Peptides against a protein of PDB entry 8YR4. Designs and how they scored, part 136

Target 1, 309 residues: chain A of PDB entry 8YR4
Amino acid sequence: PRGSPALQLVVLICLGLMGLERALNVLVPIFYRNIVNLLTEKAPWNSLAWTVTSYVFLKFLQGGGTGSTGFVSNLRTFLWIRVQQFTSRRVELLIFSHLHELSLRWHLGRRTGEVLRIADRGTSSVTGLLSYLVFNVIPTLADIIIGIIYFSMFFNAWFGLIVFLCMSLYLTLTIVVTEWRTKFRRAMNTQENATRARAVDSLLNFETVKYYNAESYEVERYREAIIKYQGLEWKSSASLVLLNQTQNLVIGLGLLAGSLLCAYFVTEQKLQVGDYVLFGTYIIQLYMPLNWFGTYYRMIQTNFIDMEN

## One batch from the design tools (peptide; made by RFdiffusion4, then SolubleMPNN)

Design b2_p20_6_s3 (from b2_p20_6, 16 letters changed)
Fold by OpenDDE base, seed 5:
Structure b2_p20_6_s3 (fold): chain B 309 residues (1-309), chain A 20 residues (1-20)
Amino acid sequence: as target 1 above (309 residues)
Amino acid sequence: MLEELLKEFLEKFEKLMKSV
C-alpha cells in the first residue's frame, strides 16, 4: 500500500504470520510423531508431558482444520481487515473514475443502476480473488513444496515422489474438472435467467393472459422451463460430486501407496512407528486446504459468472 | 465491453498491486 507506512508494516506482519502458519504445519506432525515414539519407548512422564503440552499449544496456534481457524490465522485475518478495506476502496475509486472517463454514448445506452451493480460486483470479485490467491492458493502451493522437500530429505526420495505425483495429479484434475464444470454452470445460470424472464413477462402481461384464458398454457411453459433448468442444475451438482470423488480417490491412492511404503520401512527398522503416524497426519493436513480449494474456486467462478451476466 | 473493462481493470489492478 503506497502512502501508509502503517499499512505496509501490517502487510509485512501478515506475511510473517503466513510463514509461521507454514512452520506450524510442519512442526505439529513432528511433535505428534515424537509423542508416539516416547509412548512406544515408555519414556519418563516429564518428557512426555512437556512434548504433549507443546503439541497442544502448537495445535492451538495452527487450529483444528475444517471450520476451526487457528489463533495465528485469526490474528492474520484480523490485521488484514484494514488492508482489505484500503484495497477495496482503492479499487472502487479506480472503477468509478474509469466509468466517468467512458463516453456519454456508453452511459446513455445503460441504466445507472446496472452500471453501479457491475462496479460493485467488479470490486467484490477482484478483492475476493486477490484475498483468495494470497491467503489460500499461494500458501497451499507453499505447503505442498515444503511437504515434498521434507519427505525427500527426512524419509526417502520415493516419499517425496509419491507426494509430488499425488499433489500434481490432484491439482491438474481439480483445474481440468473445474473448467469442464464451468460450462454446466454457465448454461444453468443462462437457463435460470431465461426462466425468470419468462415468469416476469407472463406476470407483466397478466391482462393479455387473462383475456385469452391462457393461464394453463403459461403454467405449462413455466413447468417446461423449470424441468430444463433442473436438468442443468443436476449436471452442475453431479459434476461437483464427481470432482470431490475424484479428489478423494487421488488422495486415497497417494495415502495408500505412501502408508504401505512407510509400513514396509518400519518393518525393516529404517523408520520408527511415529514416522508412519507423521506421514498419515501430514498428508491429511495437506489435503485439508486442497479440499477447500474446490469450494473457493467455485466462489470465484460464481463471482466471475455473476459479473459476465 | 465487460471483458475489455475487466481486462483494463485487471491491468490497472496489477499496476496497483505492484504499487501496494
Scores: peptide ipSAE 0.009, ipTM 0.469, DockQ to the pose 0.012; fails the geometry check
Fold by OpenDDE base, seed 2:
Structure b2_p20_6_s3 (fold): chain B 309 residues (1-309), chain A 20 residues (1-20)
Amino acid sequence: as target 1 above (309 residues)
Amino acid sequence: MLEELLKEFLEKFEKLMKSV
C-alpha cells in the first residue's frame, strides 16, 4: 500500500508472523521428540519439566491439534483486518469508478441492483482470492518444502523422498479429482437453477394452474425435476467422499511406508524412539492444512468462475 | 508483491468487465 507507511509496517509484521508460524511448525515436533527421548532415558525431572513447559508454550503459540487457532495466527489475522479493509475499499472504489466510465447503453440494459451485486461479488472474489493465496496456499507449499528439507537433512534422504512422493501424489490427485468433480458440480448447479426456474414459473402462473386444475401435473413435473437434481447432487457428494478417501489412502500409505522405515532404523539404533514419534506427528501436522487444499482449490476455481461471470 | 498481485487481479477484472 504506497499511501500509508503504517499499513506497510503491518504487512511486514504479518510476513514476520508467517515466518514465525513456519518455525513453530518445525520446533513443536522437535520439542515433542525431545520429551519422548528424555522420558526413555529417565532424565532428571528439571530437564523434563523445562522441555514440557517449553513444548506447551510453543504449542500455545502454534495452535492446532486442540481445535484452537494459535496465538501467532490470531495476532496475524487481527493485524491483517486493517490491510484487508484497505484492499477491499480500494477494489470497491476502482470497480465503482469503472462503472461510471461505462457507456449509457450499458447502464440502460442492466438493473442497478444487478450491477451492484456484480460489484460486490467482484470485490469479495478478488479480496478473498488474494487473502487465500497469501495465507493458505503459499504457507502450505512452504511447509511441505521445509518438511522435505528437514527429513532429508536430519533423518535420511529416503524419508525426504517418501514425503516428496506422498505430497506430490496427494497434490496431483487432489487437482485431478477436483477438476473431475467440477463437471458434476456445474451440472448440479445448472439443474438446480432449472428446477428453481420451473418452481418460480409455476408460482407466477398460479392463476392459470388453478383455472385448469393442473396442480397435480405441476407437482409431478416439479418432483421429476427434484429427482433429476438429487441424482446430480448424489454424484457431486459421492465424488467428494471419493476425493477424501483418495487423500486418506495416499497419506495412509505414506505414513505406513515412513513409519515402517523409521521403526526399522530405530531397531538398528540409527534413530531414537523420539524420532519415530516426530515423524508421525510432523506428517499429521503437514496433513492438517492439506486436508483443506481440495476445498481451497475449489474456492480458487469458484472465485475465478464467479469473476468470469 | 501484494500490490502487484492486486493490480494483476484488477486488470483481469477490468478486462472482464469490458468484455461483458
Scores: peptide ipSAE 0.008, ipTM 0.430, DockQ to the pose 0.013
Fold by OpenDDE base, seed 1:
Structure b2_p20_6_s3 (fold): chain B 309 residues (1-309), chain A 20 residues (1-20)
Amino acid sequence: as target 1 above (309 residues)
Amino acid sequence: MLEELLKEFLEKFEKLMKSV
């Protein structure tokens, strides 16, 4: 943000907090491993109690999972409100300035309220996409890379390979299936608009419909439009369930392969019981942001399709 | 037209983000 040193400092603090979140994502599983090892070794209560207290404190900073945001993430989100408001206002002013640079013929051909609604949707979509890239996509890719490096260095190259293959397959299938689903969503939205347009046209021509006693005919035409819409809605919803199930299957297979390998290395006394728990915990932590990826990518595509219409 | 406007806006926004 050129022109506000205070907002530049807030951005730097937010980037520092993002780095701290990445460190917490590695430390929390390590402390959980250490608790399991100390319990297995029947270690002294004082060492166990200190490690548990440290783990709970780190877990409070990180957060509790889906729907439970951590202290660091909440503090980052709070500080980012001012940066987001500044960015949104700059985008709105740039769109508004650009609309004033457009020809009088462009303005005469469109209703001012429709242009303003497109500008507001455009601003919301761009700012939402930017916030999503910065706070979800980039951090999740960083956590995957950190995870691959960590498992390759501290476990074995085979664990790093399992995580790499699982996450690469997950991302590839998520993109491909989401692009395939976009076709069903576009068709659904087009049919929704056509169904709504028929209802509006029938109601605007109410006097003509009454004069010809055509109410039953208009109701049947509306029923056919609803049935066509519901058939597309079903395809859209079913394709979402298929995406979620495919994602769950890929993570389940990666978790199975890595858990069996980890259990084998524990039986060979090359790894500790805590390392098995660390692997499972870390894979679940990588999965949570990725599961939201499919939801937000849909939200971005919705906002993009809603701007094309 | 809206796609071109969005592309020009995204290019201007990328230039703006590189300038921020």
Scores: peptide ipSAE 0.008, ipTM 0.483, DockQ to the pose 0.012
Fold by OpenDDE base, seed 4:
Structure b2_p20_6_s3 (fold): chain B 309 residues (1-309), chain A 20 residues (1-20)
Amino acid sequence: as target 1 above (309 residues)
Amino acid sequence: MLEELLKEFLEKFEKLMKSV
């Protein structure tokens, strides 16, 4: 943000916290590995207790699994509120200025409330997309790259290859299936709007409907519109389940291949029992933000589709 | 029009982000 050194410092701190989150994502599985190894070796209680305490502290900083944000992530999110407000305000003012630059003919042809709703949706969509790209997509891609490097260097090149293939296939299938799904979502949203428009038109013409005793006819037309909507909603929802299952299958196959390879290397005494647990923990940890990726990529597409209509 | 407005907005936004 040019012109506010305080907000620039906050952005730098947020980037530093993002780097710390990446470090925690590597350290937490390593400390968990060390606990498993210390337990296997029947190590002294003091060493075990220290390693467990350190692991729990790192896990608190990182956050829990699904839906638990870590202390570092919460602190970053808190600091980012001011940057987001600055960005949102800049975007809103830019849109508002551009609306004032538009021709009188454009303004006379549109309802002011619809123009404002488009501007608000536009602002929310862009600010949401950016926040998502910066805080979820880029970090997740970084964690994947770090994971590939880590497994390639400390385990074997085959583990890095498995992670690379699994994550590349996961991302590719996520994009392809999501693009395919967008067609069903567009059709659903168009039919939802048409169904709502029929309900509004029938209610605005209430006196006419009463005069002609056409209530039963309007209810039946509305029922038909709902059934048509539900048929498209089902396709949209079923396509989402298919996406989630496809993603789960890819991760499951990657986890299977890597776990079998880990188990084999542990039997050959090339890896420790803790390394098997590290691999499983790290893959599951990579999966969690990727599952969110499929969710937010959908939100982005929704917001764009809802702006086209 | 909205797609053009969105493209111009995205271009202005990309310029804004490069100016941050």
Scores: peptide ipSAE 0.009, ipTM 0.462, DockQ to the pose 0.012

Design b2_p20_6_s4 (from b2_p20_6, 15 letters changed)
Fold by OpenDDE base, seed 2:
Structure b2_p20_6_s4 (fold): chain B 309 residues (1-309), chain A 20 residues (1-20)
Amino acid sequence: as target 1 above (309 residues)
Amino acid sequence: LLKELLEEFLKTFEELLKSR
């Protein structure tokens, strides 16, 4: 943000906190490995208690329970509120200025309430997209790269290759299946608008429908439009289940291949039992933000389709 | 980068507003 040194400092602090989250994403599985190894070796209570306390503290900073945000993520989100408000206000003022530069003919063809609704959707979509790219997409890609490097250096090149192939296949299939799903969503939205337009037209012509006793005919026509809509809605919802199942299968196959390879190396005494637990914990930790990635990529496409309409 | 992404998105939004 040009002109406010305070907001620039807040952005730098948020970037520093994002770097700390990446470090925590590596450290938490390492400390969990160390607990499992210390338990296996029957280590003294003082060493075990210190490692467990350190793990719980790092886990509090990271979060990563199902639906729980960590302290670092909450602090980042809190500091980012002022930057988001500045960005939203700037986008809203740019859209408003641009609307005043448009021709009188463009303003006469549109209702003021529709123009304001487009501006509000535009501002929300831009701010949502930017926040999503900065806080979900870029960090997730960074965590994947850090994961590939970590497993390649500390385990074996084969583990780095499994993570690379699994994540590359996951991202590719997520994009391809989501692009395929977008066709069903566009068809659903078009049929929803057509069904709504028929209901509005029937209600505006209520006096004429009542005069001809055509109420049963209009209800049957509306029922046929709803059945056609529900057929497209089912295809959209079924395509979502197919996406989630495809994602689950790719992660399941990657987890299976890596877990079998890790178990084999533990039986050969090349790895410890804690290294098996580290691999499983780290893969599951990478999967959580990727599952949200599929949801937010769908939200972005929705916002783009809702802007095209 | 955020400014360039914002400018590119605003351009795309302007094109969407002009195409109607």
Scores: peptide ipSAE 0.009, ipTM 0.456, DockQ to the pose 0.013
Fold by OpenDDE base, seed 5:
Structure b2_p20_6_s4 (fold): chain B 309 residues (1-309), chain A 20 residues (1-20)
Amino acid sequence: as target 1 above (309 residues)
Amino acid sequence: LLKELLEEFLKTFEELLKSR
C-alpha cells in the first residue's frame, strides 16, 4: 500500500506470519516423531508430558496446515482484512475511472446495471485470485521445497527425490487435467445459457406458440437442449472425479514408496520408529493444501468464465 | 479489461513488495 506506513507494516507482519507457518509445518511433525520415540523408549512421564504439551501447543498454532483455521492463519487473515479492503477499493476506483474514460457509445449500448455487475465481479475475482495466490499457492510451493530440502538433508536423498517426483507429478497432472476440464465447463455454461435463452424466448412468444399449437414442439426442443446440457454436465462432473482419483493415486504411490523405504531403514536401525511417523505425517500435511488447490483453481476458473460471459 | 486490471494489480502488488 503506497502512502500508508501502517498498512506496509501489516503486510510485513503478515509475511512474517507466513514464514512462521512454514516453520510450524516442519516443527509439528518433528515433535510428533519425538513423542513416538519417547513412547517406544518408555521414557519418564515428565519428558513425555512436556513434549506432548509442546506438540499440542504447536498444533494449535498450526491448525490443519495451509488454508486451515490455525491460530497463526487466523491472525494473518485478521490483519490482512485492512490490506484487502485497501486493495479492493483501489481496484474499484481504477475500474470506475476506466468506465468514465470509455466512449458515450459504449455506455449507451449497455445497461448500467450490467456494467456495475461486471465491475463488481471483476473486483471480487481479482482480489480473490491474489489472496489465493499469496496465501495458498505460494505457501504450498514453499512447503514442498522445504520438504524436499528437509528430507534430503536429514533422511536420505532418496526421500527428497520421492517427494519431488510425487509433488511434481501431482502439480503437473492437476494443471493438465484442470485445463482439460475447463473446456467441458465452458461448453456446459454455454449450453446452459443457450437452453435458458430458448426457454425465455419461448415464454416471451407464448401467444405465437399458442396460435400455432406449437407447445409440444417447444417442449421437445427444450427437452433436447436439457439432454445436451446433461451430457456436458456429466462430462464436467466425471472429469472432476477423474482429477480427484488421479490426485489420490499419485499421493498414494508417493506415500507407499516413501513409507516402504522408511520402514526398511527402520528395520536396518538407520532410522527410528518416529521417523516413519514423521514422513507419513508430513506427506499427509502437504496433501491437505494441495487438495484445496484443485477446488480453488476451479473457483478461479469459474470466476474467469463468468467474466468472459 | 480484466487483463489490464490484473496487470495493474500485479504492478501494484510488485510495487507494494518493492517498497522494502
Scores: peptide ipSAE 0.013, ipTM 0.519, DockQ to the pose 0.013
Fold by OpenDDE base, seed 4:
Structure b2_p20_6_s4 (fold): chain B 309 residues (1-309), chain A 20 residues (1-20)
Amino acid sequence: as target 1 above (309 residues)
Amino acid sequence: LLKELLEEFLKTFEELLKSR
């Protein structure tokens, strides 16, 4: 942030913690591999106990992986609060300044409460998007790249290729299916707003509705609007399930291909039993933040659609 | 406006990263 060296230092510490999270994402599976190998070799209890204790400590620092609430992630989130507040305030002031630059005709045509609600939604959407991009998307992409490099160098080029193809296909399908889903979501939100507007208009005209004894007619019109909304909601929710299932299938196929290949190399004594466990653990660890990626990309699109309306 | 704010934020973030 221009003008506060203290906030710049906090950003640098947060970036350092993000680097530590990337290191933990590689180290945790490696230590888990080592435990499996030590168990297989019937190693002495002291060596095993030390490795297990170290693994649990690293796992406490990491938490569930990228996007989880591990100790390092929580510490980063805590330190980032001041940076987030600075960013939010700056975006809010920019929006407010822009609102003052708008023509008098624009202000006379809109209710002040609607303008403020657009500003608040805009600020929340931008700050949420950026926080998600910086703390979940970029780190996950980094973990994928690190994974491809690691598996290509320490296993075989085929493992790096499987991870590359699996993650590329996963990301591509996530984007394509989410863009397709956006149409259903936009239609749902438009119908939700129309249904809400009808309810508000009916309640604002309560005296008129009561005078004409039209209560049953307004309730029936509202029911029809709800049924139409629920039909669009079903399409939106079903498209979400389809996205999640497609993502799960892609990861499942990648896990299958890589696990079979790893098992084959273990049978040829080129890899250890622990390396099989490492591969599976690392792929599952990559999947978890990617599953969130689909959820937040959807949240971003909602916020953009909610600003266009 | 949101795109401009996003671009200005990204610029500010890049400037924050470059101002070492």
Scores: peptide ipSAE 0.012, ipTM 0.517, DockQ to the pose 0.013
Fold by OpenDDE base, seed 3:
Formats: C-alpha cells, structure tokens, sequence
Structure b2_p20_6_s4 (fold): chain B 309 residues (1-309), chain A 20 residues (1-20)
C-alpha cells in the first residue's frame, strides 16, 4: 500500500530536522568559541551582544544535544507521532495476521492472554528499538563522524585522531562490557522469576502451609531465595557502575590529551583561547548521548531476552 | 520474527523515501 503522501512529507521534514540538529551540534560550540574570543579581545558591546543573543537562540533550538529536549528535537518528536502510530499499527496487524496463520495445536497449548502479551511485547519492543536506532544511534554516529572531520579540517589531524581513537575505544568497550554484563542480567532475571514463583506457590498453598504450621519454614526459604537474588542483583548493578566508570575514564583520557594539545597550540598562538573551550564543550556534547547509549542498548537486550521466553 | 519485522520496517522506510 502506497503510504499517504502526507506521511512521506512528514518523514522528509523529520529527516530535514535531523540534519538541522547535526548542524546545530557544530554551530553551538563555534558560537560559544566566538563569545570567548570576543571577550578576550575586549570587543565592542554591540558585536558581543549580537553573538550572545545568536548563541542563546541556537542553544534554545539545540537544547543539550542528541537525546535532549531542544525545540528542534521536540518538533521532530511531535511530527514523528503520526509516523510511529502508522508503523505500530502495521506491525500489530502483521503479528495478528501471523498469529491467525499458526496451527490450532500452537493456540491450544497456550492461553490467549499469554499470546496477546507476547504480541504486545513484540510490537512495543520492535517499535521502541526502531525509534531508538533512528533517533539516537544513527544521529550519535553521525555526530562522531562530523566531529572527526571538523577537528581534522579546522584544527589539526592530531585532534581528529584523538577523537577517533577515543570514540572507537569507547564504543568497543561499551559493546564488550555490555555483552559481559548481559550474562549477569540473565541470571538475575531467572532468579527473580524463581523467587516470585516460590512466593506465589506458597501463597496459593496457604491452607496447606497453615495445616502443617510451616510458615517459618516458607519464610526462611523465601529469605534464602531473596539473598541469592540480591547476590546476582549486586553483580548486575556493580557491572553497570564498572561500565559507566570505564566510559568516564576513556572520555576523561581523551579530554585530557586533547585539552593539553589545545593548550599547547594556544601558547604557540596557533589557536585562540576560544578553540580550547570549543574542544572541551564539543567532547562533552558527544559524551552525553553516548552515556544514554549504554542504557538503551541494555533495554534492547532486555527486550530480546523477554522475546526469547 | 524481530529481524523480519526490522527488515520489513527498513523496506517500508526505504519505500517511503523512494516514492518521490
């Protein structure tokens, strides 16, 4: 079915807004640099006031960068609601049609409420994953590439190399540590389900437990199951802290190396004081969406684990 | 199923882009 020309236009406008967000992610640090340089040079108030007003306006449009609630990102999210609803409805209808094509033996082996819950989880997971890939992953990778190109062309090839090495190491360590962490999360979820099942079975058999005066024994078994769960939860939570700290160390080392190199070039009068501020602000701006990347990649893996069951 | 739905979504997105 040919999608409505109205939805195609909305998708094109959303792609245009995504391009504008990428431009704003470069322009905002540049305008901030220019303010610092104008302040250092003791430029006339009229030029400074115009540059500050322009910076604040661009910052209102951008917000905090990728994954923030700036005006352009909010407008894009608002326009995308209709496209998301169309996509969700199409996925729901495809899953529903596929469920009707499945054998009677498959349906008789499962409760209708379980089948519907699998369908709803499937639809929500797919739509959520796709929205995340399109609006967070792809834009973040684009901002990294744009950053490498910008620093290589306007600063020195050494700055582009530092950003490339830091972002490549950051992404590689994020994937490797997240895959390692997934084992602890699977074990935690399995033990959580087993602990809940024991609590439900004990409460459903309440009369039998009362008849044998076994309340203290059931409470002790439940306590042991909770302690075992908390041991796995601790490993999962500690592995998250380790991921965040590893990410922070990689960005910190990149920021240190690049900031020292910027400071050196400023002392040699090859760069201005504003260029030092630009580098620091741009690296922090790249870091913010990447920190969310580890959280959402975890949501993706959870949704995959929940679909395999 | 998720991979097929992802591929079908990507195809639908490409069709939405190519239909100019």
Amino acid sequence: as target 1 above (309 residues)
Amino acid sequence: LLKELLEEFLKTFEELLKSR
Scores: peptide ipSAE 0.014, ipTM 0.527, DockQ to the pose 0.013

Design b2_p20_7_s1 (from b2_p20_7, 13 letters changed)
Fold by OpenDDE base, seed 3:
Structure b2_p20_7_s1 (fold): chain B 309 residues (1-309), chain A 20 residues (1-20)
Amino acid sequence: as target 1 above (309 residues)
Amino acid sequence: SEFEELLKEFLKKIEELSSL
């Protein structure tokens, strides 16, 4: 935002808070590891109580990870409201200016209410997509990279390789299965619009339908259209379950391989029991925002398909 | 810069979708 130094400062503070969230995502598992190790060693109560209090405080700041309601995330979201409002208003004014530059023939072919609805959907879709990319996609990719570096440096190169392979496979399968699913969603939306149009046309022609006693015929045609829609909806919903299950299997295999390797290194006294708990906790923290990624990528694709129509 | 490029690419896609 070039026009307001106050908004530039708010963006810099939000970027600083995003960096703090990345640090908390590493520190929270480390403190949890330290608690498990202190409990295993039967350490003095004073050292344990201090580490537990510090962990709970860091967990309050972090919340549940990316997309959770932690204190730092809530503070970032609160500060970002002003930046989002400025960006939304700028996009709305750009779309409105562009609509005024379009030919009179384009405006005469469309109702003003439909043009405004397209503009509002466009603005909402862009502002939502940008906020999602900045606050969910980029931070999740950063957390994966930080995780690979951390496990490679502090555990063994094999742990970094397992995380790299699992996250790369997870992202690749998420993209490929989501692109495959988009075909079913487009077909579903087209059939929904056709079913809705038939219902509207039947209701607008109510007098004609009643004159011919064709109510039973119109109801049966509408039933057939609903059954055809539900067949496409089932394919769309089943493809989502398949995506979620494929994602769960990839993370489960990564968790299995890494947990077995960690357990082996603990038996060789190269790692502590707390390091096993750290690995499992950190992988689950990476999985949560990635599961949200599949949900929002679907929302984005829906908004784009709803704009193409 | 990258955010402004992404914003420009999205605005360009909206222009393409509005020109159809």
Scores: peptide ipSAE 0.006, ipTM 0.393, DockQ to the pose 0.015
Fold by OpenDDE base, seed 1:
Order: sequence, then structure tokens, then C-alpha cells
Structure b2_p20_7_s1 (fold): chain B 309 residues (1-309), chain A 20 residues (1-20)
Amino acid sequence: as target 1 above (309 residues)
Amino acid sequence: SEFEELLKEFLKKIEELSSL
């Protein structure tokens, strides 16, 4: 943010906190591994109690694996409110300035309230997209890369390959299925707007409809429009379930392959029991932000489609 | 179309503002 050194410092602190979250995402599974290994070895209570206390403290800082509930994430979100407000205001002022540069004919052809609603939706969409990219997409990609490096260095190269293939397939299928879903959502929103326009037109012409006793005809036209809308809504909702199940299947297969391989290496005494738990915990931590990706990308697409209209 | 160009210019200006 140009012109406010205070906001630049807040952005740097937020980036530092994001780096700390990435470190916590590696450390929490490591400490959990160490607890399982100490329990397996029947280690002395003092070492176990210290490791458990350290794990619980790190888990409090990290939160429940969604990144949204941890102390560090909450502190980052709190500090980011001022940056988001600055960005939102800058976006809103740029849209407003551009609206004043538009021709008088454009302003005379549109209701001021519709223009303001488009501007507000535009501002919300852009600020939502930026917050999503900065706080979910980039961190998740970083956690995947860190995971591949970690498993390739501290495990066998086969674990790094499984994580790479699983996450690459997951991301590719998420993008392809989400692009495929966008057409159903666009068709749904277009039909919703057409159904609403018919209802408004019928109600504006209420006197004419009543004069010709055409109420039954207008109700039947509205019913047909609703049935057509619900058919598109069903396709949109069913395509979301298909996306979620495809994602769950890919993660399930990756977890299965990696867990079986880890169990095999534990039986060969090349890995410890804690390393099995570490792998499962880390894969679940990678999955949680990615599952939100499908929901948030849908929100972004909604906001973009709502701006195109 | 004009709004897509505006949004692209706006995203480009925000990328430029985010890189700064």
C-alpha cells in the first residue's frame, strides 16, 4: 500500500505471521510424532510431559488445522482488517472515479441504485478474491511445496512423489471440474434473473392482467420458469457434490497409498510408529484448506457472474 | 465487455498495487 508506512509494516507483520503458520504446520506433526515415539519407547514421564505441553501450545497457536481458528491466524486476520479496509476504499474510489468518466448516455440509461449495487458487488468481489489468494491459495501452495520437500528429505523419495501426484491431481481436477460447473451456475443465474423479471413485469402490469382475467396464465408461466430454474439449480448442486466426492476420493487414495507405504517401512524398521502418524496428520492438514478452495472459488465465480450481469 | 476490460484493468492495477 503506497503512502502509509504503518500499513506497509502491518503487511510485513502479516507476512511474518503467515511464515510462522507454515513453520507451525511442519512443527505440530513433528511434535505429535515425537509423542507417539516416546509413548512407544515407554520414555520417562518428564520428557513425555514436556513434549505434550509443547505440542498443545503449538496446536493452540496453529488451531484446528483449518488455519482459521488458531491464535496466529486470528491475530493475522485482526491486523489485516485495516489493510482490507484500505484496499476496499481504494477499490471503491477507483470504481467511483471511473463511473464519473463514463458518458452521460450511460448514466441516463441506468438507475443510480443499480450502478451503486454493481460497484459494491465489484468492490466486495475484488477484496474477497485478494483476501482468498493471499490467505488461502498462496499459503496452501506453499504448504504443499514444503510438504513435498519435507517428505523427500526426511522420508523416502516415494513419499514425496505420492504427495506430488496426489496434490497435482487434486488441483487439476478441482480446476477442471470447477470450470465445468461455472456454465451450470451461469445458466442458473440467467434463469433466476429471467424468472424474477417475469414476476416483476406481471406485477407491474397487474391492472392489465386483472382486466383480462389472465392471472391463471401468468401463474402458469411463472411455474414453468420456476421448474426450469430448479432443473438448473439441481445440476449446479449435483455438480458440487460430484466435485466434493472427487476431491475426497483423490485425498483418500493418496492417504491410502502413503499410509500403506509408511506402515510397510515401519514393519521393516526403517521408520518409527510416530512417522506413520505424522504422515496421516500432515496430509489431513493439507486437505483442509484445499476443501475450502472449492467453496471459495464458487463464491468468487458467483461474485464475477453477478458483476457480468 | 467494457466491464470485463475495466475489471481486467482494475485487477492489473491491484496486482501493481499489491506488488508495491
Scores: peptide ipSAE 0.008, ipTM 0.435, DockQ to the pose 0.013
Fold by OpenDDE base, seed 5:
Structure b2_p20_7_s1 (fold): chain B 309 residues (1-309), chain A 20 residues (1-20)
Amino acid sequence: as target 1 above (309 residues)
Amino acid sequence: SEFEELLKEFLKKIEELSSL
């Protein structure tokens, strides 16, 4: 934000808080590992109590791995409100200025309410996409990279490879299935608009419908349009379930492969019992923001399709 | 700069979508 040094400082603080969240995502599993190892070794109560207290404090800062519930994430979100408002207002003004530069012919062909709806959808979509990219996509990619590096350095390189393959396959399938799903959603929205337009036209022509006693015919045509819409809605919803299930299977297979390999290395005394717990905990922590990825990508896709209409 | 480019590209995409 070039116009306010204060907002630039807030952006830098928010970036620093994002870096802290990445550090917490690594530290929390490490402290949990240490607790398990200390319990296994029957370590002195003072060492155990300090490690548990430190873990709980770090877990409070991190939250439940859903970015929205941790203290650090809540603080980041709070500070970002002013930056988001500045960005939104700047986008709105740019869209509005651009609308004034468009030809008179473009404006004469459109209703003012339609133009405003396009502008509002445009602003919401841009602001939503940018916020999502900055706060969910980039941090999640960073956590994946950090995870690959961590497991490759402190575990066997095979663990880093499992995480890499699992996350790469997860991301690729998420993109491909979501692009495929876009077609069903566009078809659904087009049919929704057509169904709504037919209902509005029938209601505006109520006198004509009544004059011809055609109410039953119009109701039946509307029912057929609803059934056609619901068939497309079902495809859209079923495609989402398929996406979520495919994602869950990929993570489950990665967790299975890595957990079996970790258990094997624990039996060979190359790893400790705590390292098994660390691996499982870390993979689950990577999965949580990625699961939200499907939800936010859906929100962005909604906003984009709502702009195309 | 990158944000202004991304914003310009997005505005251009909105312009393309609004011209359709």
Scores: peptide ipSAE 0.006, ipTM 0.400, DockQ to the pose 0.014
Fold by OpenDDE base, seed 2:
Structure b2_p20_7_s1 (fold): chain B 309 residues (1-309), chain A 20 residues (1-20)
Amino acid sequence: as target 1 above (309 residues)
Amino acid sequence: SEFEELLKEFLKKIEELSSL
């Protein structure tokens, strides 16, 4: 943000907290591995108690176990409120200034409430998309890269390859299936608008419908429009279930391949039992932000399709 | 800079969508 050194410092602190979250995403599984190894070795209580206490403290900072937000993420979100408000206000003022530069003919052809609704949708879409890119997409890609590097260096090149192939296939299928489902969502929104328009036209012509006793005919036409809408809504909802199931299958296959390979290397005494638990914990931890990726990519596409209408 | 370009592209898309 230009012009406020205080907001620039807040952005730098938020970037530092994002770096700390990436470090916690590696450290938490490592400490959990160490607990499992210490339990397997029947280590002294003092070493075990210290490692468990350190793990619980790091897990409190990270969060994410049961969908809980961590302390670091909450602190980042709290500090970011002022930056978001500054960004929203700047976008709103730019849109408002641009609206005043538009021709009188453009303003006379539109209702002021429709123009304000477009401005509010624009501001919400821009600020939402940017916050999503900075706080969800970039961190998730960073965690994937860090994961590939970590598994390639500390386990074997085969584990790095499994994570790379699994995440690349997951992202590719998420994009392809989401582009495919966008057609069903556009068709659904178009049919929803057409169904609403027919209902409004029937209600505006209420006196004419009453005069001809055509109430049963208008209700049946509205029912047919609703059935057609629900057929498109079902396709949209079914395509979402198919996306979620495809994502679950890719993660399940990656988890299966990597878990079998871990188990094999543990039987050969090349890895410890804790390293098997580390792999499973880390893969599940990478999956949680990626599941949100599918949700936010939907929200982005929704906002773009809802702006095209 | 990239934010101002993305904002200009988005404003241009809103303008294109508003002209449709």
Scores: peptide ipSAE 0.006, ipTM 0.400, DockQ to the pose 0.013

